# Designs tried in a protein design run: peptides against a protein of PDB entry 5JNO. Part 109

Target 1, 112 residues: chain A of PDB entry 5JNO
Amino acid sequence: MVAKFQPPPEYQLTAAELKQIVDQSLSGGDLACRLLVQLFPELFSDVDFSRGCSACGFAAKRKLESLHLQLIRNYVEVYYPSVKDTAVWQAECLPQLNDFFSRFWAQREMED

## One batch from the design tools (peptide; made by RFdiffusion4, then SolubleMPNN)

Design b1_p28_2_s1 (from b1_p28_2, 15 letters changed)
Fold by OpenDDE base, seed 4:
Structure b1_p28_2_s1 (fold): chain B 112 residues (1-112), chain A 28 residues (1-28)
Amino acid sequence: as target 1 above (112 residues)
Amino acid sequence: MEEERRRREEELLEEARAAAEEYEASLL
């Protein structure tokens, strides 16, 4: 038996907070993108934390990692249980997340 | 319907920009 996934405290949403985001969402994919913005604002920032730190290696800052996707999926599942099916997650949510994130940075590059 | 989808996406992109600015401000 696998224990229920518990998000880190900094990424814990109350039922009311999650409902507020859901109420603004039109689909599971839309909800996923909104959760991305709400949970991980740092992923949309241009701040380089490796600057001046000899102990820090450069990591691709503009990338969605497995932990980010796992957290988002767990919240989406609350209101869209169908995404528990990996095929549904990969068809409905992952493409929208990747496209949204890519479009964000593409747009920023055009403005700079 | 496609126009509405585009509008909503643009609004969410703007929200992401705002979230980034707030995050950066919190680091000061």
Scores: peptide ipSAE 0.668, ipTM 0.938, DockQ to the pose 0.929
Fold by OpenDDE base, seed 5:
Structure b1_p28_2_s1 (fold): chain B 112 residues (1-112), chain A 28 residues (1-28)
Amino acid sequence: as target 1 above (112 residues)
Amino acid sequence: MEEERRRREEELLEEARAAAEEYEASLL
């Protein structure tokens, strides 16, 4: 049996915190996007001190990695068990996550 | 439904901007 996914401490939500986000969500895809904002504010920042400068870490920050997606999916599954089906995850949540994330950066680029 | 979805997305985009600013401030 594969071990149950355990998020890093900095991304661990309490039941109450998760419930609050869920209560604000209208769908699994909407919940996924809200989790993205709440869990990973660093992905929306143009500053990366760990990599020396904002320009050096630009490409890496503007990418949703597998660990980000898996962590979000695990939380979404709590209230939307259907996303355990990969086809459902890919149809209902992944497109919304990618579109939201890309739209964020597209808007930021237009404002620069 | 489409209008409501659009408004909620715009609000979430603003929340993302605010979250980024708070994150940046926490690193300084």
Scores: peptide ipSAE 0.668, ipTM 0.938, DockQ to the pose 0.910; fails the geometry check
Fold by OpenDDE base, seed 3:
Structure b1_p28_2_s1 (fold): chain B 112 residues (1-112), chain A 28 residues (1-28)
Amino acid sequence: as target 1 above (112 residues)
Amino acid sequence: MEEERRRREEELLEEARAAAEEYEASLL
């Protein structure tokens, strides 16, 4: 029996907030990308605040970690229950998340 | 449909850029 995953308070969305994002989304993969932007703006920054703050931890920047993916998946499955199946999650959501995130940083690198 | 999908993706990328800038500003 696996314990229910509970997001940290800073990443807790109300039903209304989640619905607003869902209403803007056209698919589970699209929803996942929108959640990525809304929940984790720090992942799109090259500023490593965590190194300067012991209380913030030492999470790697420019990487989608398991915690980020789990949080996103938990919200996506509310409206797309099929992503509870790992195969569906890996086929429908993960590629779109990774492609979106990679494209973002590729563009930033070209500008620097 | 492909053009609309591309446009939406580009808009979301711009939104992510803006979110990053706001985050960076919050650290200064």
Scores: peptide ipSAE 0.667, ipTM 0.938, DockQ to the pose 0.893
Fold by OpenDDE base, seed 2:
Structure b1_p28_2_s1 (fold): chain B 112 residues (1-112), chain A 28 residues (1-28)
Amino acid sequence: as target 1 above (112 residues)
Amino acid sequence: MEEERRRREEELLEEARAAAEEYEASLL
């Protein structure tokens, strides 16, 4: 049997913390974006830890990785069980996450 | 309705900027 996904301790939200975010959210997609900001502030930072590394790159930092998406999805499922369906996740949450993340960096690039 | 959605998105973008700044400050 496949064990339930366990987030790393630094990404473990209490029920109260999750409820706080949910109370601010108007949809599953909105909740997903708010979770992205709260859980992974490092993804919005210009700090480049890959300087001098040929095996990794700054471009990788500006991408939503599978682990990040899985963590977000797990929390969204608590209040929006329909996202357990991959088709629903891909239609309602993924586009909003990608659009939000892209808009963030597009604005940052326009400011310099 | 569309104006409210836009406003909420802009507020969340600003929240993301603030979160990034706090993260960067934590590295110093």
Scores: peptide ipSAE 0.668, ipTM 0.938, DockQ to the pose 0.926

Design b1_p28_2_s2 (from b1_p28_2, 9 letters changed)
Fold by OpenDDE base, seed 5:
Structure b1_p28_2_s2 (fold): chain B 112 residues (1-112), chain A 28 residues (1-28)
Amino acid sequence: as target 1 above (112 residues)
Amino acid sequence: SAAEAERRLEELLEEARAAAEAYEESLE
């Protein structure tokens, strides 16, 4: 048996907060992207991540790490239980997350 | 449609920019 994933306090969403994000989402992939923005705004900033969050101590500010993805997936599963299937997660959510994140930084790099 | 998906993506990108700015402001 695997213990339930417990997010750090700073990434803990209330039911109301999660519902608000869900209400703005059109799909599991869309929800995943919105969660990425809401939970990890530091990943979209040029500021050093370690400076922004001393508690988690992440070093790769421009990379989606396993912990980020797992946390997002856990929330997505609440309303889209099909993503409990890894194949569904990899087909419906991961590509959208990666595309969204890469496009963001591609645009920012062209502006600098 | 594909066009709708792209528009939605642009909206998300704008939200991400805003979130980044808010985050940076919170650190100042």
Scores: peptide ipSAE 0.654, ipTM 0.936, DockQ to the pose 0.888
Fold by OpenDDE base, seed 2:
Structure b1_p28_2_s2 (fold): chain B 112 residues (1-112), chain A 28 residues (1-28)
Amino acid sequence: as target 1 above (112 residues)
Amino acid sequence: SAAEAERRLEELLEEARAAAEAYEESLE
């Protein structure tokens, strides 16, 4: 059988932690954005870990990668089963995630 | 409403900023 997806330990939320986030959320898209902040605060940081380290290589830290989206979707799915449908995920959650993330960095760029 | 949605987004943006600052502080 195919093993159930398990998040890495550093991104594993307890039922209580997830419920707390859900209680503050008004929709699947809203929940997705809150999960983005809670799970991946490093994506909102301007810290350059590759600076001065040739071995670190290039890191696209200001992009939402497949792993980030997969982890978020798995948690959203618990309370909003409709996102199991890819069309629903792409219509209700992805646009809100991308808009939220892009607006964040747009504001930061204006402040610099 | 649209106004409520925008207020909600601004709250999320503030939370993200706070999370980033807390993360950066944890690295110092």
Scores: peptide ipSAE 0.654, ipTM 0.936, DockQ to the pose 0.908
Fold by OpenDDE base, seed 4:
Structure b1_p28_2_s2 (fold): chain B 112 residues (1-112), chain A 28 residues (1-28)
Amino acid sequence: as target 1 above (112 residues)
Amino acid sequence: SAAEAERRLEELLEEARAAAEAYEESLE
């Protein structure tokens, strides 16, 4: 048996919230990018929560982690069941997410 | 089309920028 994935409370979207995002989306990849922005605005911020701890030596990284991707995929599957196929997810959504995220930070680095 | 995709991407980038600013403001 496979356990049903349950998003953490801070990342739980209501049906209405998800529907609103879907209504603004033109494809599964587009939906994935919109979900990235809505669920994880902190990933687009320059705020470093680790800067206050000199002993930790931890530096915030601007990267998409497996948890972020899994959460997004689970929501995308609601309206685009085909992304349950890993090949479809890797062809239609992952490249768009990575390109979007990379372009964001590339532009920010040029502006600062 | 490719042009439409690029316009859509720029729109998303603007949304991300706005979301980041709103997030940072919420921390103040």
Scores: peptide ipSAE 0.656, ipTM 0.937, DockQ to the pose 0.881
Fold by OpenDDE base, seed 1:
Parts: structure tokens; sequence; C-alpha cells
Structure b1_p28_2_s2 (fold): chain B 112 residues (1-112), chain A 28 residues (1-28)
């Protein structure tokens, strides 16, 4: 048996917080995008942590990693159980997430 | 509709920008 994924404490949402986000969402894909913004605001920032800490060697990345996607999917599944099916997740949520994230940075680059 | 979807996306983009600014301010 495989253990269930447990999100880090800093990415834990209460039932009330999740419900508020869901109430503002019109679909699973929309919910996924809202969760991306709420859970990972740092992914939309130009802040470079490596500049502030020479000892840790951290490098900021402007990409959605598997850990981010897995965490979002876990919350989406609460209200949209169908995304437990990988085919549904890849059709209804991943394209919306990738399009949203890419459009964000494309617009930011044009404004510079 | 497609138009409604685009409007929703623009709203999400604005929310993301606001979230990024708030995050940056929290680091100062």
Amino acid sequence: as target 1 above (112 residues)
Amino acid sequence: SAAEAERRLEELLEEARAAAEAYEESLE
C-alpha cells in the first residue's frame, strides 16, 4: 500500500479556506488555478532568494514542479473526485494551469 | 462561453499579480 501524500504545514488549508476558494470557482480547472495563486504566490514573484542567502544556494524557478501540481490536485480532488483519474486531471486541470501560468509570465515580460 | 472564460482568466491574472506584490511586501 502507498501512503497518502501529506502537504507541508505551510501549505495546509483549513476546510473553511478551501470552501471559500471553491465558492469562487466555476470548474475544476478554475479551482486549480485559484489554488495555485493562494498556495504559491512566490511562483508569480521576481524575488531571487539566492541573492539574499549565499549559504543555501537556492535558485528560484519559474516553472510548475511535480510537487506543486500534486498538492493542487490533492485539494481539487476533495470537490472534484473525478480528477483522481489521471486522464481527467490531464484534460481538465493541467492545460488550464499551464496556460494560466504561461500567460502570466508572458504578460509580465511584455510590460518590462 | 469562450468570452466568459477569457474574462475569468484575466481576473485570475490580476489576482496573481496582487498576490505576488503582497508576497514581496511581506519579505521587506
Scores: peptide ipSAE 0.656, ipTM 0.937, DockQ to the pose 0.897

Design b1_p28_2_s3 (from b1_p28_2, 11 letters changed)
Fold by OpenDDE base, seed 3:
Structure b1_p28_2_s3 (fold): chain B 112 residues (1-112), chain A 28 residues (1-28)
Amino acid sequence: as target 1 above (112 residues)
Amino acid sequence: SAAEQEEREERLLEEARAAAEAYEESLE
């Protein structure tokens, strides 16, 4: 039997928690960005990532990595099944995630 | 509208900042 993907405990959302985020979202891309904030607050911090999770090892700071994106996609597809299509994911969600994340750090740099 | 979308994005950016600060506090 092929095991179902299970996120690490700190990234596990209950159905109620996910629904709450979905209710605040206007699209799959919007949902993706909200999940990014909810699941990975450490990516928005100046603190070294390794301080937050010793088990994660080295991770590039201020960069969305494959595991982050995959986990977000898994939650998004629950309410937006169309993102199971890679073309849809790349057109509707990835650009919004990247733009949001880039804008965050661009603003932080402007405040310095 | 575009203006509404911009406002929503700004709010989410603020939430991200707050989330980061909360995370940093949790490390103390």
Scores: peptide ipSAE 0.661, ipTM 0.937, DockQ to the pose 0.927
Fold by OpenDDE base, seed 1:
Structure b1_p28_2_s3 (fold): chain B 112 residues (1-112), chain A 28 residues (1-28)
Amino acid sequence: as target 1 above (112 residues)
Amino acid sequence: SAAEQEEREERLLEEARAAAEAYEESLE
């Protein structure tokens, strides 16, 4: 048996919040990107979030980690159950997430 | 259309920027 993933309280969305994001989304991949922005604004910041927590050993401040992706996938599955298939997740959502995240930082680098 | 999709993505990028700024402000 595989234990069900439970998000930390700070990343828990209400049904109403999730529905609002879904209503703005045109696809599972689009939904994934919108969830990324909503749940993890710290990933789009230059601020080292480990500054306030000496116990945090997180060094990769500009990378999408497995825990971030798993949480996003769990929410996407609510409205797009096909992403339970890893092949579908890797074809429809992961490329869009990576492209969006890369494009964001590429634009920021051009502004500097 | 492709143009509409690009515009939507650009708006989402702007939203991400705003989210980052709000996060930074919350740390002050």
Scores: peptide ipSAE 0.663, ipTM 0.937, DockQ to the pose 0.948
Fold by OpenDDE base, seed 2:
Structure b1_p28_2_s3 (fold): chain B 112 residues (1-112), chain A 28 residues (1-28)
Amino acid sequence: as target 1 above (112 residues)
Amino acid sequence: SAAEQEEREERLLEEARAAAEAYEESLE
């Protein structure tokens, strides 16, 4: 038996918080992008995450990692159960997440 | 419409920028 995935406390949204984001969303993909911003503001920052950790010396700060995607997917599934199907997740949510994230940094690179 | 969709996306990008700034401020 696999235990239910439980996000770390810092990434735990209340039902009210999640509903607020959902009310602003028009689709599962849109919801996914809004969750990305809400849960992981650090991914949109220029701060070097490895600066405080000399031991690891590694930070994938400009890539969406599997943990980020899993957390987002878990919340999206609450209101869009169809994303439990991996094919639907990959067709409806992942492309929008990647496009949004890429567009963000592309714009920042042009400004810098 | 396409224009409305683009506007929504741009607003979300701006929200992401604000979120990043707030995060950076929290580190100070």
Scores: peptide ipSAE 0.662, ipTM 0.937, DockQ to the pose 0.923
Fold by OpenDDE base, seed 5:
Structure b1_p28_2_s3 (fold): chain B 112 residues (1-112), chain A 28 residues (1-28)
Amino acid sequence: as target 1 above (112 residues)
Amino acid sequence: SAAEQEEREERLLEEARAAAEAYEESLE
């Protein structure tokens, strides 16, 4: 059996922090996007993570990885239990995340 | 409305830009 996912310390939100984000959200998809911004600001930067972390050689990638998505989903489930259903997650949240992330970079690429 | 949704998304995009800049500053 798969153990319950536990976020790394740097991505652990308190109940109060999560509630603050939820209070700004109008839907599960909207909440997912807000969590993306809150948890992973590095994904919106061109700076290589290896430059900021001397302890590891991890290179920041401009993509949403499984770990990012899993963590976001776990938080969304707290207030939108229906996303425990993969079909709901794929219909309501994943498209919103992808569209938002793509739109962000599309705008940045148009800037000089 | 569609206009309200667009405005909210633009604000979130701006927030994302600010978050990225703050992240970059933390690396300086």
Scores: peptide ipSAE 0.662, ipTM 0.936, DockQ to the pose 0.916

Design b1_p28_2_s4 (from b1_p28_2, 13 letters changed)
Fold by OpenDDE base, seed 1:
Structure b1_p28_2_s4 (fold): chain B 112 residues (1-112), chain A 28 residues (1-28)
Amino acid sequence: as target 1 above (112 residues)
Amino acid sequence: SAAAAEERQRRLLEEARAAAEAYERSLL
């Protein structure tokens, strides 16, 4: 038996919050990008998370990790069940997530 | 200052939100 994936408390969305994002979204891929910003604002900041801890060396990377993608997919599935199919996820959502995220930081790098 | 840093981070997040909205439209 495979246990259901449970997001950490800080990444929980209420039904109302999710619906609000869905109402603003034009597609599953669009929803995914909006969820990325909503769930993980830390990925869109210049905060150095490792500055306070020389011992552990923890630092958030500016990359989309499997946990981020899995959480987003779980929420997208609620309104777009087709993304349960990995091929659909990889064609409709994952490319947009990666492209959006990379373009965001590329543009900021040019402005600095 | 700490306040200035927080404001900069807030602006960056707002830019991310705006970028997400603009991104999908750019694909159409």
Scores: peptide ipSAE 0.607, ipTM 0.911, DockQ to the pose 0.103
Fold by OpenDDE base, seed 5:
Structure b1_p28_2_s4 (fold): chain B 112 residues (1-112), chain A 28 residues (1-28)
Amino acid sequence: as target 1 above (112 residues)
Amino acid sequence: SAAAAEERQRRLLEEARAAAEAYERSLL
């Protein structure tokens, strides 16, 4: 048996919060992208803001890590259990997550 | 100021939310 994944407190969604996002989503991939923005606003922080913090020395990281993807998948599985199949997750959710995230920053970098 | 920084981050996050919705529509 495998213990269930327990998200850190800062990435914990209540049932009501998750339902609200689900109600706005039309697919598992869509839900995944919405969860990305809701769970990890720090991935969408301004690099100038982050680099300008001399007090803490913080610099924003703009990459999707395994923890991010695992957390998103765990929540998506609640309403789209088919993504428990890795092949489905890789076909329906991962491409949309990566494409959405990369396009977001590509566009913002061109605006600067 | 801190307030100005918070406002900038709020706007950027709102843009991210809007972008997610726009991305969804682009797949339809």
Scores: peptide ipSAE 0.608, ipTM 0.911, DockQ to the pose 0.103
Fold by OpenDDE base, seed 4:
Structure b1_p28_2_s4 (fold): chain B 112 residues (1-112), chain A 28 residues (1-28)
Amino acid sequence: as target 1 above (112 residues)
Amino acid sequence: SAAAAEERQRRLLEEARAAAEAYERSLL
């Protein structure tokens, strides 16, 4: 028996919130990218979490983690059940997410 | 200042939202 996945409270969307994003989306991949920005605005922040702690040596990394991807996939599945198929997820959503995220930061690094 | 930093972060987020919209359009 597989336990039902439940997102952490900070990453929960109501049905109305999700529908609003879906209504603006042109595809499953588009929905995934929009969810990325909606759910994880911290990944698009320029805040330096290591600031003020010289001893930590911790540098915030801008990367998509498994949790981010899993949460996005779960929401995308609501309106695009085909992404339950890993091959579909890896063809229609995952490349778009990675490319969008990479391009975002690449462009910002050049602008600064 | 803190207010200025918050404004900058808000702008970045808005740029991210706009970028997501533009990204999909560029693929179509």
Scores: peptide ipSAE 0.609, ipTM 0.912, DockQ to the pose 0.103; fails the geometry check
Fold by OpenDDE base, seed 3:
Structure b1_p28_2_s4 (fold): chain B 112 residues (1-112), chain A 28 residues (1-28)
Amino acid sequence: as target 1 above (112 residues)
Amino acid sequence: SAAAAEERQRRLLEEARAAAEAYERSLL
């Protein structure tokens, strides 16, 4: 028997919340991008977190870190079990996440 | 003001949500 992944409380979605996002999604990659915005609004914010936290290791950076990607992947796997295969995750979801996120901030930088 | 800052952040998040939806449509 293998224990199921349990996300931190601040990144937990109910079954109903997840289903709502899935119903709006056209693919695993689409679901991943929607989850990115839903779970991590702080990555789409101009709020300055320069104070940081040495105790918890928190740093405000405009990049997708391992925790972000792992949490998204775990939710995507519920409805798209094929992403359990790392090759599928890296071909279908990860490029779309990175491209979407990069384009978002690239567009904002051009507006400055 | 705090209210103005909150409004700016709200708008940015709304833009992110719209961008995610538009991004997928552009790939179809």
Scores: peptide ipSAE 0.607, ipTM 0.912, DockQ to the pose 0.103

Design b1_p28_3_s1 (from b1_p28_3, 14 letters changed)
Fold by OpenDDE base, seed 4:
Structure b1_p28_3_s1 (fold): chain B 112 residues (1-112), chain A 28 residues (1-28)
Amino acid sequence: as target 1 above (112 residues)
Amino acid sequence: MRLRFEDPEELMEALERFVDEYSLEQAA
C-alpha cells in the first residue's frame, strides 16, 4: 500500500496555525488559496524555488505542481472532508487556486 | 507603480483583493 503523504518539516502546520487560517477562510477554495500563500510564498517570487528538501523536490518557477496541490488538499480536508472526493476538489478548490495564481503572475507581467 | 510581493503578509493582501473580485464574478 502507498504510505500516507507526510509533509516535510518546513511545510508542517500545527493545529492552531491551521485553525487560524481556517478562521479567516470563507470556503474550501478560499482556504486553499490562503494555504498556498502561507506554505509556498516562494512560488510568488522571481527567484527560482529550492529549499533543499528531498521530499518536495524542485519546484519550477510559476508552476503549481502536484506536491504543492497535494499538501494543500491534505490540510483543506481537515475542515472540508468533502474534498477527499476528487470531483469536489476539482470543482471547488482547484479552479480558484489556479485563477489566483495565474492572475497574480499576469498582473506581475504587466508591472515589469 | 510596480507592486512588490516579498512576504506572506503582502501576498495575503493580494489574496484578499482576489477573493473579493472572485466572489463578484461567481455571483454574476
Scores: peptide ipSAE 0.560, ipTM 0.877, DockQ to the pose 0.404
Fold by OpenDDE base, seed 3:
Structure b1_p28_3_s1 (fold): chain B 112 residues (1-112), chain A 28 residues (1-28)
Amino acid sequence: as target 1 above (112 residues)
Amino acid sequence: MRLRFEDPEELMEALERFVDEYSLEQAA
């Protein structure tokens, strides 16, 4: 018996909140991207650390980590149970997530 | 000038443009 995934409190979505996102979604991959935006807006922000430290050179890493993907997948599964199959997740959702994220930052860097 | 999204709505609009384009690419 597999234990139910419990997201951290800061990433909790109510059924109503998730429903709203689903209602706007055209597919599991679309839903995944929408969840990415809603759950992790910080990944789309250009964080300026120079204000606090001019010498350390610290910068936020623009990366989709395993925990991000796992959390998104668990919400997507609610309305798209097929993504419980890793092959489906990797074919339908993960490529779209990565494509959206990479295109976003590519555009941002191009307009600098 | 660098694009800066101040709220999730603008980010969502960017996402929707992407989704539309992505759907067309997959259907082709």
Scores: peptide ipSAE 0.566, ipTM 0.879, DockQ to the pose 0.394; fails the geometry check
Fold by OpenDDE base, seed 1:
Structure b1_p28_3_s1 (fold): chain B 112 residues (1-112), chain A 28 residues (1-28)
Amino acid sequence: as target 1 above (112 residues)
Amino acid sequence: MRLRFEDPEELMEALERFVDEYSLEQAA
């Protein structure tokens, strides 16, 4: 028996919170980007935790990892059940997520 | 919507700019 994925408490959204984000979203891909910002603001920070926190050993990475994507997908599925199909997820959400994330950091690199 | 980052307005502006641009790109 496979256990259902349970988001960590820091990534748990209430139904009301999720609905608010959905109400602002134009599409599944847009919703995914808004969830990315809402759930993982640390991915958009220049803070180097490895430099500032030797105790935790955490190093901030400018990368969307599988866990990030899985969490976002789980929430997107609530209102866009078609993304349960991997092909739909890869066509509608992943490209927009990757583009948003890459363009964000590309702009930051130019400003530095 | 809860915001847990120091510069929420700038990040939201970046998101909205991207959404607008992406919409135009997909429509073309």
Scores: peptide ipSAE 0.561, ipTM 0.883, DockQ to the pose 0.218
Fold by OpenDDE base, seed 2:
Structure b1_p28_3_s1 (fold): chain B 112 residues (1-112), chain A 28 residues (1-28)
Amino acid sequence: as target 1 above (112 residues)
Amino acid sequence: MRLRFEDPEELMEALERFVDEYSLEQAA
């Protein structure tokens, strides 16, 4: 039996909160982007780990991890059950998510 | 100089700009 995915408490949305986001969304892809911003604002912050560590030059990768995508997809499925099909998820939601995220950081890099 | 967002509202504004642009791209 496959265990149900349980999001961490900090990433749990109430039905009312999710409904509010859905009401603002025009599509599954749009909803996915809105969920990305609401759930993971830290992915859009310019965090420099080198400030706290002079001995290492490691910095957080600006990437959408599988866990992020899984959490978003789980919520999108509530109102867009077709995204349970991986092909639909990859065609309707992932491209918009990736475009939003990549364009965000590309713009920031050009402003440096 | 790189722009920074001070609060989630500014990030939401960036999202809305993207959504508008993306919608136009998909409609073209």
Scores: peptide ipSAE 0.562, ipTM 0.876, DockQ to the pose 0.414

